# Ledger of designs, part 12: peptides against a protein of PDB entry 5TDY

Target 1, 88 residues: chain A of PDB entry 5TDY
Amino acid sequence: EKKIDGRRKAAVLLVALGPEKAAQVMKHLDEETVEQLVVEIANIGRVTPEEKKQVLEEFLSLAKAKEMISEGGIEYAKKVLEKAFGPE

## One batch from the design tools (peptide; aimed at target 1 V55)

Design b2_p16_3_s4 (made by RFdiffusion4, then SolubleMPNN; its pose is not in this set)
Fold by OpenDDE base, seed 2:
Structure b2_p16_3_s4 (fold): chain B 88 residues (1-88), chain A 16 residues (1-16)
Amino acid sequence: as target 1 above (88 residues)
Amino acid sequence: EEEFREQARKLLELLK
């Protein structure tokens, strides 16, 4: 597997969630974090199928491992984002 | 690929 920067992983995940859902998730984050993510999303460029697959698999894997699937919705997505791809 | 970038653009617009 190729190593992917955590900030880029977050950007890929958010885009994959779709615009409206991702926007709702981001509106529940602090302003500084949103600004950082906006930069990453704006500079996302080309995402390979392998990169997208890797990010989504990590997202689902970590969600299951942390037993957070039952929460669902925006809070679920927010927590997974923070735990999996948040600041180091 | 192009669709993915378009989704990113739409997301950015919603955040404005």
Scores: peptide ipSAE 0.429, ipTM 0.884, DockQ to the pose 0.684
OpenDDE base, seeds 1, 3, 4, 5: peptide ipSAE 0.418, 0.459, 0.418, 0.455; ipTM 0.880, 0.893, 0.878, 0.891; seeds 3, 5 fail the geometry check

Design b2_p16_4_s1 (made by RFdiffusion4, then SolubleMPNN; its pose is not in this set)
Fold by OpenDDE base, seed 3:
Structure b2_p16_4_s1 (fold): chain B 88 residues (1-88), chain A 16 residues (1-16)
Amino acid sequence: as target 1 above (88 residues)
Amino acid sequence: TRKEAEEVLKKIEALR
């Protein structure tokens, strides 16, 4: 996987969430951080499907590691599929 | 089946 800049990751995630969900997330952040994120979003340009997938998977992994969400989602589903039928 | 499960995963991925 191609390495993505950390600041760009945040922008990709927020764009992927959509404007309403992104706004709800940003309401929990300090003003300075919000301003920085807005700049990153404004300068994001094009997001490739590969970047979007990579960022979302990384976020889910981090959220699970911090017990913010229960284990599940597409990554868990892929593991279940592999256990049931073997790798592709 | 494996085929059905893969199709479901593809649909979920498309919604992200």
Scores: peptide ipSAE 0.037, ipTM 0.440, DockQ to the pose 0.023
OpenDDE base, seeds 1, 2, 4, 5: peptide ipSAE 0.027, 0.031, 0.025, 0.028; ipTM 0.442, 0.434, 0.466, 0.402

Design b2_p16_4_s2 (made by RFdiffusion4, then SolubleMPNN; its pose is not in this set)
Fold by OpenDDE base, seed 4:
Structure b2_p16_4_s2 (fold): chain B 88 residues (1-88), chain A 16 residues (1-16)
Amino acid sequence: as target 1 above (88 residues)
Amino acid sequence: WEKEAQEVLKKIEELK
């Protein structure tokens, strides 16, 4: 498994989700965080199938393991993105 | 948020 930069993971996730689902996530985030994500998305370049698969699997695993889906909107969204931008 | 999160998870599962 190739290691992916955390910032890149966040961008890959949002792009993979598509504009509708990405908006559902980002509307729960503060303006500063959204701006940071936009920068990463703007610089995403080419996403490989391997990156896409890895990021989606990691997100799903993280959400289920921590039962983050039941933590609440802003808290869940922030934890996901803070984890994504953090160390591998 | 729970409904939105569930939709996101569903989307992720579909893309795997």
Scores: peptide ipSAE 0.037, ipTM 0.528, DockQ to the pose 0.036
OpenDDE base, seeds 1, 2, 3, 5: peptide ipSAE 0.021, 0.030, 0.023, 0.028; ipTM 0.492, 0.521, 0.517, 0.521

Design b2_p16_4_s4 (made by RFdiffusion4, then SolubleMPNN; failed a check: too like the target's own chain; its pose is not in this set)
Amino acid sequence: TEEKAKEVLEKIEALR

Design b2_p16_5 (made by RFdiffusion4; failed a check: the pose's geometry)
Pose (drawn by RFdiffusion4):
Structure b2_p16_5 (pose): chain A 88 residues (1-88), chain P 16 residues (1-16)
Amino acid sequence: as target 1 above (88 residues)
Amino acid sequence: SESYFEKVVDAYLKAF
């Protein structure tokens, strides 16, 4: 009945990635976050492929949002450099 | 709680 929260989504994603890939992700989290994600995974309960799909698709949308922010800065910086070196 | 998912997203991009 409870709504899926961020902690749940993170656990579903880490389970879906397999242990080795999840272990590489955990190295980039602080200790408090790691311990809390361990409890979330220990309490993984049931996860259907449908729930996994929902989590992965939300992940991809956020990853795309971060790529857009990064690409936007790269495009702006290169335009500035082009102007600085070019005939303008 | 949503911040956990966001941290994992950032951590995933750093790891891979």

Design b2_p16_5_s1 (made by RFdiffusion4, then SolubleMPNN; from b2_p16_5 with E2D S3E; failed a check: the pose's geometry)
Amino acid sequence: SDEYFEKVVDAYLKAF

Design b2_p16_5_s2 (made by RFdiffusion4, then SolubleMPNN; from b2_p16_5 with E2M S3E E6Y; failed a check: the pose's geometry)
Amino acid sequence: SMEYFYKVVDAYLKAF

Design b2_p16_5_s3 (made by RFdiffusion4, then SolubleMPNN; from b2_p16_5 with E2D S3K K7Q; failed a check: the pose's geometry)
Amino acid sequence: SDKYFEQVVDAYLKAF

Design b2_p16_5_s4 (made by RFdiffusion4, then SolubleMPNN; from b2_p16_5 with E2D S3E Y4F D10E)
Fold by OpenDDE base, seed 2:
Structure b2_p16_5_s4 (fold): chain B 88 residues (1-88), chain A 16 residues (1-16)
Amino acid sequence: as target 1 above (88 residues)
Amino acid sequence: SDEFFEKVVEAYLKAF
């Protein structure tokens, strides 16, 4: 699996969400981040199915982690550890 | 950067 630049991952995600949802996300970003994101989207070029799949999987993983952290985080951390290194 | 992507994901969580 190829490593994708973080800025490109963000652009791929926003494009996948569509312009309406992407606009809603941008309302919660600082000015500098919005400018950078727009540049990345403008230069995104071709997005392969493999890239899209990888980005969405990473997105879901991070989103779940953030939500679990906000709610306590321990249970999700255990799940991640089990998947990465097996049960102890 | 990884931090950049994390900021965007965090923004998503605030938006929805």
Scores: peptide ipSAE 0.704, ipTM 0.945, DockQ to the pose 0.685
OpenDDE base, seeds 1, 3, 4, 5: peptide ipSAE 0.698, 0.702, 0.696, 0.699; ipTM 0.946, 0.948, 0.946, 0.946

Design b2_p16_6 (made by RFdiffusion4)
Pose (drawn by RFdiffusion4):
Structure b2_p16_6 (pose): chain A 88 residues (1-88), chain P 16 residues (1-16)
Amino acid sequence: as target 1 above (88 residues)
Amino acid sequence: TKVNIVEEEDKVVVTV
């Protein structure tokens, strides 16, 4: 009945990635976050492929949002450099 | 005792 929260989505994603890849992700989290995610995974309960798909698709949308922010800065910086070196 | 079920398209993984 409870709504899926961020902690749940993180756990579903780490389970879906397999242990080795999830271990590489955990190295980039602080101790408090790691311990809390361990409890969440220890209490994984049931996860259908449908729930996995929902989590993966939300991940891809946020990853794309980050890529857009990064690409936007790269495009702006290159435009500035082109103007600085060019005939303008 | 706790049961965790992870379902894949072709199989079910159960941890007790």

Design b2_p16_6_s1 (made by RFdiffusion4, then SolubleMPNN; from b2_p16_6, 5 letters changed)
Fold by OpenDDE base, seed 3:
Structure b2_p16_6_s1 (fold): chain B 88 residues (1-88), chain A 16 residues (1-16)
Amino acid sequence: as target 1 above (88 residues)
Amino acid sequence: EKVNIIEEEDRTIVTV
């Protein structure tokens, strides 16, 4: 299992969500964050099945640990992205 | 939960 950069994790997640859902998530983020995410997505390159699985499992774990899973799809994804990619 | 992750032999499927 390889360590993945936080910015790359966010890009992998958004690509996994697909363009429609990813766009809905990004509507709830600030402009600066959206611009950063777009850059990461544009430079994502190849995503392996192993990398995708690792990222999704990590985000699900984070959502459960913070009791965010009950807030539902778009709201959940928004909060997960803010945790992973937003300012520390 | 609305979020579902299904792991198959060759793929991972996520519904949000």
Scores: peptide ipSAE 0.031, ipTM 0.571, DockQ to the pose 0.043
OpenDDE base, seeds 1, 2, 4, 5: peptide ipSAE 0.024, 0.025, 0.024, 0.022; ipTM 0.461, 0.547, 0.547, 0.528; seed 5 fails the geometry check

Design b2_p16_6_s2 (made by RFdiffusion4, then SolubleMPNN; from b2_p16_6, 5 letters changed)
Fold by OpenDDE base, seed 5:
Structure b2_p16_6_s2 (fold): chain B 88 residues (1-88), chain A 16 residues (1-16)
Amino acid sequence: as target 1 above (88 residues)
Amino acid sequence: VKVNIIEEEDRTIVTV
């Protein structure tokens, strides 16, 4: 598997969520982070099915490892996005 | 907002 840039992973995830759900996630992030994520989305170009699958699988793996999906909800999603967006 | 993971035969869906 090709290594994907963390910022790109965040953008791919948000695009995969669709605009309505992505907006709900971003409401829980600070303004600066939101602006940066929007820039990444704007520059995402084409997302391959392989990239989308890889990003979602990474997210799933992290979620299962922490058992945070049912309990963590938006807080978990926020942590994943922040980790992906943060410095590599 | 709640994160849901749905596994389908040919795809994974993440919803919030």
Scores: peptide ipSAE 0.028, ipTM 0.407, DockQ to the pose 0.043
OpenDDE base, seeds 1, 2, 3, 4: peptide ipSAE 0.021, 0.023, 0.023, 0.022; ipTM 0.412, 0.577, 0.399, 0.431

Design b2_p16_6_s3 (made by RFdiffusion4, then SolubleMPNN; from b2_p16_6, 8 letters changed)
Fold by OpenDDE base, seed 4:
Structure b2_p16_6_s3 (fold): chain B 88 residues (1-88), chain A 16 residues (1-16)
Amino acid sequence: as target 1 above (88 residues)
Amino acid sequence: MKVNIIEEEEETIVIE
């Protein structure tokens, strides 16, 4: 598997969610993080089917492992995005 | 509102 940058993963995920679901996730983020995500989405370019699949599978696996798949999916997505854009 | 984010053959991630 090609290593995908965390910021790119976040953008791929949000695009894969579609605009309505992506907006619901972004409502839980701070303004600065949202601005950064919008920039990443705008510059996402071409997403391959393989890249999309990898990002979604990774997201699903991590959500399952955290038992957050009942009531915490937005909070999980928030944590993924915050980790992707948070200070390294 | 329950929103299916990811559907796989066996499991769906639903956000309310």
Scores: peptide ipSAE 0.020, ipTM 0.459, DockQ to the pose 0.040
OpenDDE base, seeds 1, 2, 3, 5: peptide ipSAE 0.012, 0.019, 0.019, 0.018; ipTM 0.498, 0.506, 0.496, 0.445

Design b2_p16_6_s4 (made by RFdiffusion4, then SolubleMPNN; from b2_p16_6, 7 letters changed)
Fold by OpenDDE base, seed 2:
Structure b2_p16_6_s4 (fold): chain B 88 residues (1-88), chain A 16 residues (1-16)
Amino acid sequence: as target 1 above (88 residues)
Amino acid sequence: SKVNIIEEEDRTIVIE
């Protein structure tokens, strides 16, 4: 596995959610965080399927391991993964 | 719904 910068991981995740859901996520973040993420998204360039898979799997793993979100959140993350691994 | 930002070696977003 190639090491991915943490800021880039966040951008890849948000792009994977799609613009509508990414926007909804952003509503729960403070202004400074939003500004930082927007910059990363704007400069994301191309995301390879391998990179996307790595980021999404890491996200799901961390969410489960740390138990920082509700079960509903975990299920949501699973759905994102399932859609992301389809053809695009 | 809640979004959490966790800080370790790299920043990670977790949503519920």
Scores: peptide ipSAE 0.030, ipTM 0.545, DockQ to the pose 0.031
OpenDDE base, seeds 1, 3, 4, 5: peptide ipSAE 0.026, 0.023, 0.025, 0.029; ipTM 0.552, 0.554, 0.552, 0.551

Design b2_p16_7 (made by RFdiffusion4; failed a check: the pose's geometry)
Pose (drawn by RFdiffusion4):
Structure b2_p16_7 (pose): chain A 88 residues (1-88), chain P 16 residues (1-16)
Amino acid sequence: as target 1 above (88 residues)
Amino acid sequence: EEEYFEKVVDAFLKAF
């Protein structure tokens, strides 16, 4: 009945990635976050492929949003450099 | 609570 929250989505994603990849992700989290994600995974309960798909697709949308922010800055910086070196 | 998912998203991009 409870709404899926961020902690749940993170746990579903880490379970879906397999232990080795999830372990590499955990190295980039602080100790408090790791412990809390361990409890979330220990309480993983049931996860259907449908729930996994929802989590992966939300992940991909956020990853795309971060790529767009990064690409936008790269495009702006290169345009500035082009103007600085070019005939303008 | 949503911060956990965002932290994992950032951490995933750093790891891979």

Design b2_p16_7_s1 (made by RFdiffusion4, then SolubleMPNN; from b2_p16_7 with E1S E2M E6Y F12Y; failed a check: the pose's geometry)
Amino acid sequence: SMEYFYKVVDAYLKAF

Design b2_p16_7_s2 (made by RFdiffusion4, then SolubleMPNN; from b2_p16_7 with E1S E2D E6Y F12Y; failed a check: the pose's geometry)
Amino acid sequence: SDEYFYKVVDAYLKAF

Design b2_p16_7_s3 (made by RFdiffusion4, then SolubleMPNN; from b2_p16_7 with E1M E2D E6Y F12Y; failed a check: the pose's geometry)
Amino acid sequence: MDEYFYKVVDAYLKAF

Design b2_p16_7_s4 (made by RFdiffusion4, then SolubleMPNN; from b2_p16_7 with E1S E2D D10E F12Y; failed a check: the pose's geometry)
Amino acid sequence: SDEYFEKVVEAYLKAF

Design b2_p16_8 (made by RFdiffusion4; failed a check: the pose's geometry)
Pose (drawn by RFdiffusion4):
Structure b2_p16_8 (pose): chain A 88 residues (1-88), chain P 16 residues (1-16)
Amino acid sequence: as target 1 above (88 residues)
Amino acid sequence: SEEYFEKVVDAFLKAF
């Protein structure tokens, strides 16, 4: 009945990635976050492929949003450099 | 609790 929250989505994603990849992700989290994600995974309960798909697709949308922010800055910076070196 | 998914997203991009 409870709505899926961020902690749940993170756990579903880490389970879907397999242990080795999930371990590499955990090295980039602080101790408090790691412990709390361990409890979430220990309480993984049931996860259907449908729930995994929902989590992966939300991940991909956020990753794309971060790529767009990064690409936008790169495009702006290169345009500035092109103007600085070019005939303008 | 919503912060955890974002932390994992950032951490994933750092790891891979």

Design b2_p16_8_s1 (made by RFdiffusion4, then SolubleMPNN; from b2_p16_8 with E2D F12Y; failed a check: the pose's geometry)
Amino acid sequence: SDEYFEKVVDAYLKAF

Design b2_p16_8_s2 (made by RFdiffusion4, then SolubleMPNN; from b2_p16_8 with E2D E3S Y4F F12Y)
Fold by OpenDDE base, seed 3:
Structure b2_p16_8_s2 (fold): chain B 88 residues (1-88), chain A 16 residues (1-16)
Amino acid sequence: as target 1 above (88 residues)
Amino acid sequence: SDSFFEKVVDAYLKAF
């Protein structure tokens, strides 16, 4: 398992979510963070299946740990991940 | 930057 830069992890996640959901996420970020994220996405290059799997697994783990998320929120996150795992 | 990724995850939780 390769260690992935945190900025790259964020870019991989948003690309996996798709442009519509990525845009919604960016509405909740400060301007500086958005600018940094856009640069990372623009230069993301090739994303391996291993990278995507690793990032999405870490995403789910962090999401569960950050707050007492509603059951509906967890189910929604799982559905997003399932759709993101398919070939883009 | 692990904190950078965490910030994006927090934003996701606010969005959905």
Scores: peptide ipSAE 0.700, ipTM 0.946, DockQ to the pose 0.631
OpenDDE base, seeds 1, 2, 4, 5: peptide ipSAE 0.692, 0.697, 0.687, 0.691; ipTM 0.943, 0.942, 0.942, 0.942

Design b2_p16_8_s3 (made by RFdiffusion4, then SolubleMPNN; from b2_p16_8 with E2D D10E F12Y; failed a check: the pose's geometry)
Amino acid sequence: SDEYFEKVVEAYLKAF

Design b2_p16_8_s4 (made by RFdiffusion4, then SolubleMPNN; from b2_p16_8 with E2D E3K K7Q F12Y; failed a check: the pose's geometry)
Amino acid sequence: SDKYFEQVVDAYLKAF

## One batch from the design tools (peptide; aimed at target 1 K53)

Design b2_p17_1 (made by RFdiffusion4)
Pose (drawn by RFdiffusion4):
Structure b2_p17_1 (pose): chain A 88 residues (1-88), chain P 17 residues (1-17)
Amino acid sequence: as target 1 above (88 residues)
Amino acid sequence: VAEYPSELIAEVIKEWL
């Protein structure tokens, strides 16, 4: 009945990635986050492929959002450099 | 999803939390 929260989505994602990839992700999290995610995974319960798809698709949308922010800054910076070196 | 950098996955996880 409870709504899926961020902690749940992180746990579903880490389970879906397999242990070795999830371990590489955990090295980039602080101790408090790691411990809390361990209890979330220990309490993984049931996860259907449908729930995994929902989590992965949300991940991809956020990853895309971060790529757009990064690409936007790169495009702006290169335009500034082009103007600085060019005939303008 | 497995081909994304681990630090980048961690950033998304931090955003969810």

Design b2_p17_1_s1 (made by RFdiffusion4, then SolubleMPNN; from b2_p17_1, 8 letters changed)
Fold by OpenDDE base, seed 1:
Structure b2_p17_1_s1 (fold): chain B 88 residues (1-88), chain A 17 residues (1-17)
Amino acid sequence: as target 1 above (88 residues)
Amino acid sequence: ISDLPAEEIAEIIKELL
């Protein structure tokens, strides 16, 4: 497993959420963090399938812990990936 | 994804950073 820095993980996640939801999320972050993440998103480039999987799995784990979703696992991960990187 | 709470997602983001 390759180590991904937190900023990149966050950027991948925000891209997966889409611009509208990402904006809503960012409203809860401090100004400096927002600026840093904007840069990361702008320069995200290509995200490997391995990175996508790794980030989504971590997100789902944390989301489950917060009881944000009833659905989890592979099916939810697929939906996230498809919405973010679907038709390529 | 659109139904996920933005505030709670933000908390996750903070944990990632």
Scores: peptide ipSAE 0.666, ipTM 0.929, DockQ to the pose 0.544
OpenDDE base, seeds 2, 3, 4, 5: peptide ipSAE 0.665, 0.663, 0.646, 0.661; ipTM 0.930, 0.929, 0.928, 0.928

Design b2_p17_1_s2 (made by RFdiffusion4, then SolubleMPNN; from b2_p17_1, 7 letters changed)
Fold by OpenDDE base, seed 1:
Structure b2_p17_1_s2 (fold): chain B 88 residues (1-88), chain A 17 residues (1-17)
Amino acid sequence: as target 1 above (88 residues)
Amino acid sequence: ISDLPPELIAEIIKELL
């Protein structure tokens, strides 16, 4: 697969979110980062489906690693059991 | 992905950069 620059990954993600949500997200970034990302978005050109998929997969991986989204399967079940019957 | 709070998405973006 093609390696994607981090700035471009962020831009692809922001575009995928749509302008309203992207704006909300960018309010939590520092000024310099916002300026850089605005430039990247302005010059994003065409985003291939493969590129978008790659970025979203990495996003989801990071989100899961940070426990920002619900898990499924064995790991979730394990956590349920630990919370229900294990020590706090 | 849009269901996540924007502040959390921002944290991920920071890691991408």
Scores: peptide ipSAE 0.677, ipTM 0.932, DockQ to the pose 0.853
OpenDDE base, seeds 2, 3, 4, 5: peptide ipSAE 0.664, 0.673, 0.670, 0.669; ipTM 0.923, 0.932, 0.927, 0.927; seed 4 fails the geometry check

Design b2_p17_1_s3 (made by RFdiffusion4, then SolubleMPNN; from b2_p17_1, 6 letters changed)
Fold by OpenDDE base, seed 1:
Structure b2_p17_1_s3 (fold): chain B 88 residues (1-88), chain A 17 residues (1-17)
Amino acid sequence: as target 1 above (88 residues)
Amino acid sequence: IADLPPELIAEIIKELL
């Protein structure tokens, strides 16, 4: 497994999200961080499938650890039911 | 991941940096 620095990881993730979603995400970052990431994205070059996979897996791991996404099928099903049949 | 709220994705990115 190749070591990837944090800045590159973030850039790979943002590129993977697509320009529209990436823009939405970057609105939640501070000005200096945005500038740094713009430079990284501009100079990202080629992203290998392995690199992309590695970054996405780490992202998902972190997201699960912070309970930002459902841990399993039961939790996902629960959310679906809440959205479909809740007051909203 | 595209379905995640952008603010949550940003939170993870901050941790990557």
Scores: peptide ipSAE 0.672, ipTM 0.931, DockQ to the pose 0.791
OpenDDE base, seeds 2, 3, 4, 5: peptide ipSAE 0.669, 0.671, 0.667, 0.670; ipTM 0.920, 0.931, 0.930, 0.920

Design b2_p17_1_s4 (made by RFdiffusion4, then SolubleMPNN; from b2_p17_1, 8 letters changed)
Fold by OpenDDE base, seed 3:
Structure b2_p17_1_s4 (fold): chain B 88 residues (1-88), chain A 17 residues (1-17)
Amino acid sequence: as target 1 above (88 residues)
Amino acid sequence: IEDLPAEEIAEIIKELL
């Protein structure tokens, strides 16, 4: 398993959320962090399937720990992937 | 995704950074 930089993880996640939700999320971050993340998003380039899987699995785990979701991990992951990358 | 709390997602982002 390849280690992914934290900034890159955040960028992948924000792209997966979509621009509207990503904007809502970033309203809770400081201005400097927002600007840095926007640059990371702009330069995200190609995201491998393995990267997407790693980031989404980590997000799902953290989201469940915060009781943010109640549906199954696989079903939620499918929804996230669909919103971020379209049907594939 | 639309119903997920933005503030709590932001906390996850902060943890990733």
Scores: peptide ipSAE 0.657, ipTM 0.918, DockQ to the pose 0.550
OpenDDE base, seeds 1, 2, 4, 5: peptide ipSAE 0.651, 0.651, 0.641, 0.650; ipTM 0.914, 0.919, 0.908, 0.911

Design b2_p17_2_s3 (made by RFdiffusion4, then SolubleMPNN; its pose is not in this set)
Fold by OpenDDE base, seed 2:
Structure b2_p17_2_s3 (fold): chain B 88 residues (1-88), chain A 17 residues (1-17)
Amino acid sequence: as target 1 above (88 residues)
Amino acid sequence: DKELVEAVEAILEELEK
């Protein structure tokens, strides 16, 4: 498994969410963080299937482990990301 | 999407550390 830095993981996740949801997330972040994320998103280039898989798995794992969202929320998040990433 | 947004924000915070 190849290492992915945190900033790139964040960019991949936001792109996967799509413009609307990404905007809803970023509007709650400080301006400096937003600027950093925008740069990462702008330079994201190609995201490999492996990267998509790793980001998705890590997000879901952390969400479950920290009980940040309900079971229904986990399923929803999974579906949203799977649809956004498309077939691999 | 409120719950999802909150979860993503929390994850982003951890990823950026």
Scores: peptide ipSAE 0.207, ipTM 0.750, DockQ to the pose 0.076
OpenDDE base, seeds 1, 3, 4, 5: peptide ipSAE 0.136, 0.133, 0.148, 0.134; ipTM 0.679, 0.657, 0.682, 0.681

Design b2_p17_2_s4 (made by RFdiffusion4, then SolubleMPNN; its pose is not in this set)
Fold by OpenDDE base, seed 1:
Structure b2_p17_2_s4 (fold): chain B 88 residues (1-88), chain A 17 residues (1-17)
Amino acid sequence: as target 1 above (88 residues)
Amino acid sequence: MDELVKEVEEILKKLNE
């Protein structure tokens, strides 16, 4: 559907992870990247369910393609994000 | 969690380029 900017995708994903998990990720990024992500998060505005789904699916697809996460790990990742979203 | 975090980091790096 709608094409999403890469920087926005990152912001959506971090918000979807929740503040605690997002912080864990950001601790491993360089200062400049963190600053940029913080700005994107601050300006994220409204995230539609469709956008959340699209970003999540892309993330899972990339993770699976690299086989960095096992099938169980992918399911775990889904649960982490779902808990942050609330019931849909 | 470590695997997930690492994968997210890599994705974010790419998206931020």
Scores: peptide ipSAE 0.169, ipTM 0.701, DockQ to the pose 0.074
OpenDDE base, seeds 2, 3, 4, 5: peptide ipSAE 0.060, 0.040, 0.098, 0.057; ipTM 0.584, 0.531, 0.611, 0.537

Design b2_p17_4_s1 (made by RFdiffusion4, then SolubleMPNN; its pose is not in this set)
Fold by OpenDDE base, seed 4:
Structure b2_p17_4_s1 (fold): chain B 88 residues (1-88), chain A 17 residues (1-17)
Amino acid sequence: as target 1 above (88 residues)
Amino acid sequence: SLEELIKEAEKILEELE
């Protein structure tokens, strides 16, 4: 498994989810974060099947873990994406 | 919702495997 930058993971996830689901997530984000995501998506380049699979598996793992602890929604995805562009 | 996102992600992942 190759380490993927958090910002790239966010972009890969949104692209993978498609415009409808991506929009549902981004409408809950602040303007600055959306702009950052747009830039990252614009520079995503080629996404390998391995990257896509890795990102989706990680997302599913985190999402299911969150769901088991407490009922969540887009708010969780929002936090994940914001963290990708926040301090490391 | 989170459930909807999970379902979509699972669908996509299934298509990749």
Scores: peptide ipSAE 0.224, ipTM 0.792, DockQ to the pose 0.825
OpenDDE base, seeds 1, 2, 3, 5: peptide ipSAE 0.197, 0.176, 0.217, 0.198; ipTM 0.772, 0.755, 0.788, 0.769

Design b2_p17_4_s2 (made by RFdiffusion4, then SolubleMPNN; its pose is not in this set)
Fold by OpenDDE base, seed 3:
Structure b2_p17_4_s2 (fold): chain B 88 residues (1-88), chain A 17 residues (1-17)
Amino acid sequence: as target 1 above (88 residues)
Amino acid sequence: SLEELVKAAEEILKELE
């Protein structure tokens, strides 16, 4: 398993979610974070199936681990992204 | 919603397996 940069992980996740769902998430993030993500997405290049699988598994693991927290769906997703895929 | 995002991610993951 290869280590993936945090910023790249976030970009891979958003691309994997597709433009509609990615937009739903990003509209709830602060402006500076969105700007950084847009840059990373623009320069993402080729994403291997292995990278995509690894990032999605990490996202799902974190989301399910905190399932007991009663919060809005988008707000919860925002917190997951900030903790797991934000800049290091 | 988070539920919708999780479901979408799971479906994508299945396609990679």
Scores: peptide ipSAE 0.110, ipTM 0.693, DockQ to the pose 0.794
OpenDDE base, seeds 1, 2, 4, 5: peptide ipSAE 0.068, 0.062, 0.095, 0.082; ipTM 0.629, 0.649, 0.668, 0.655

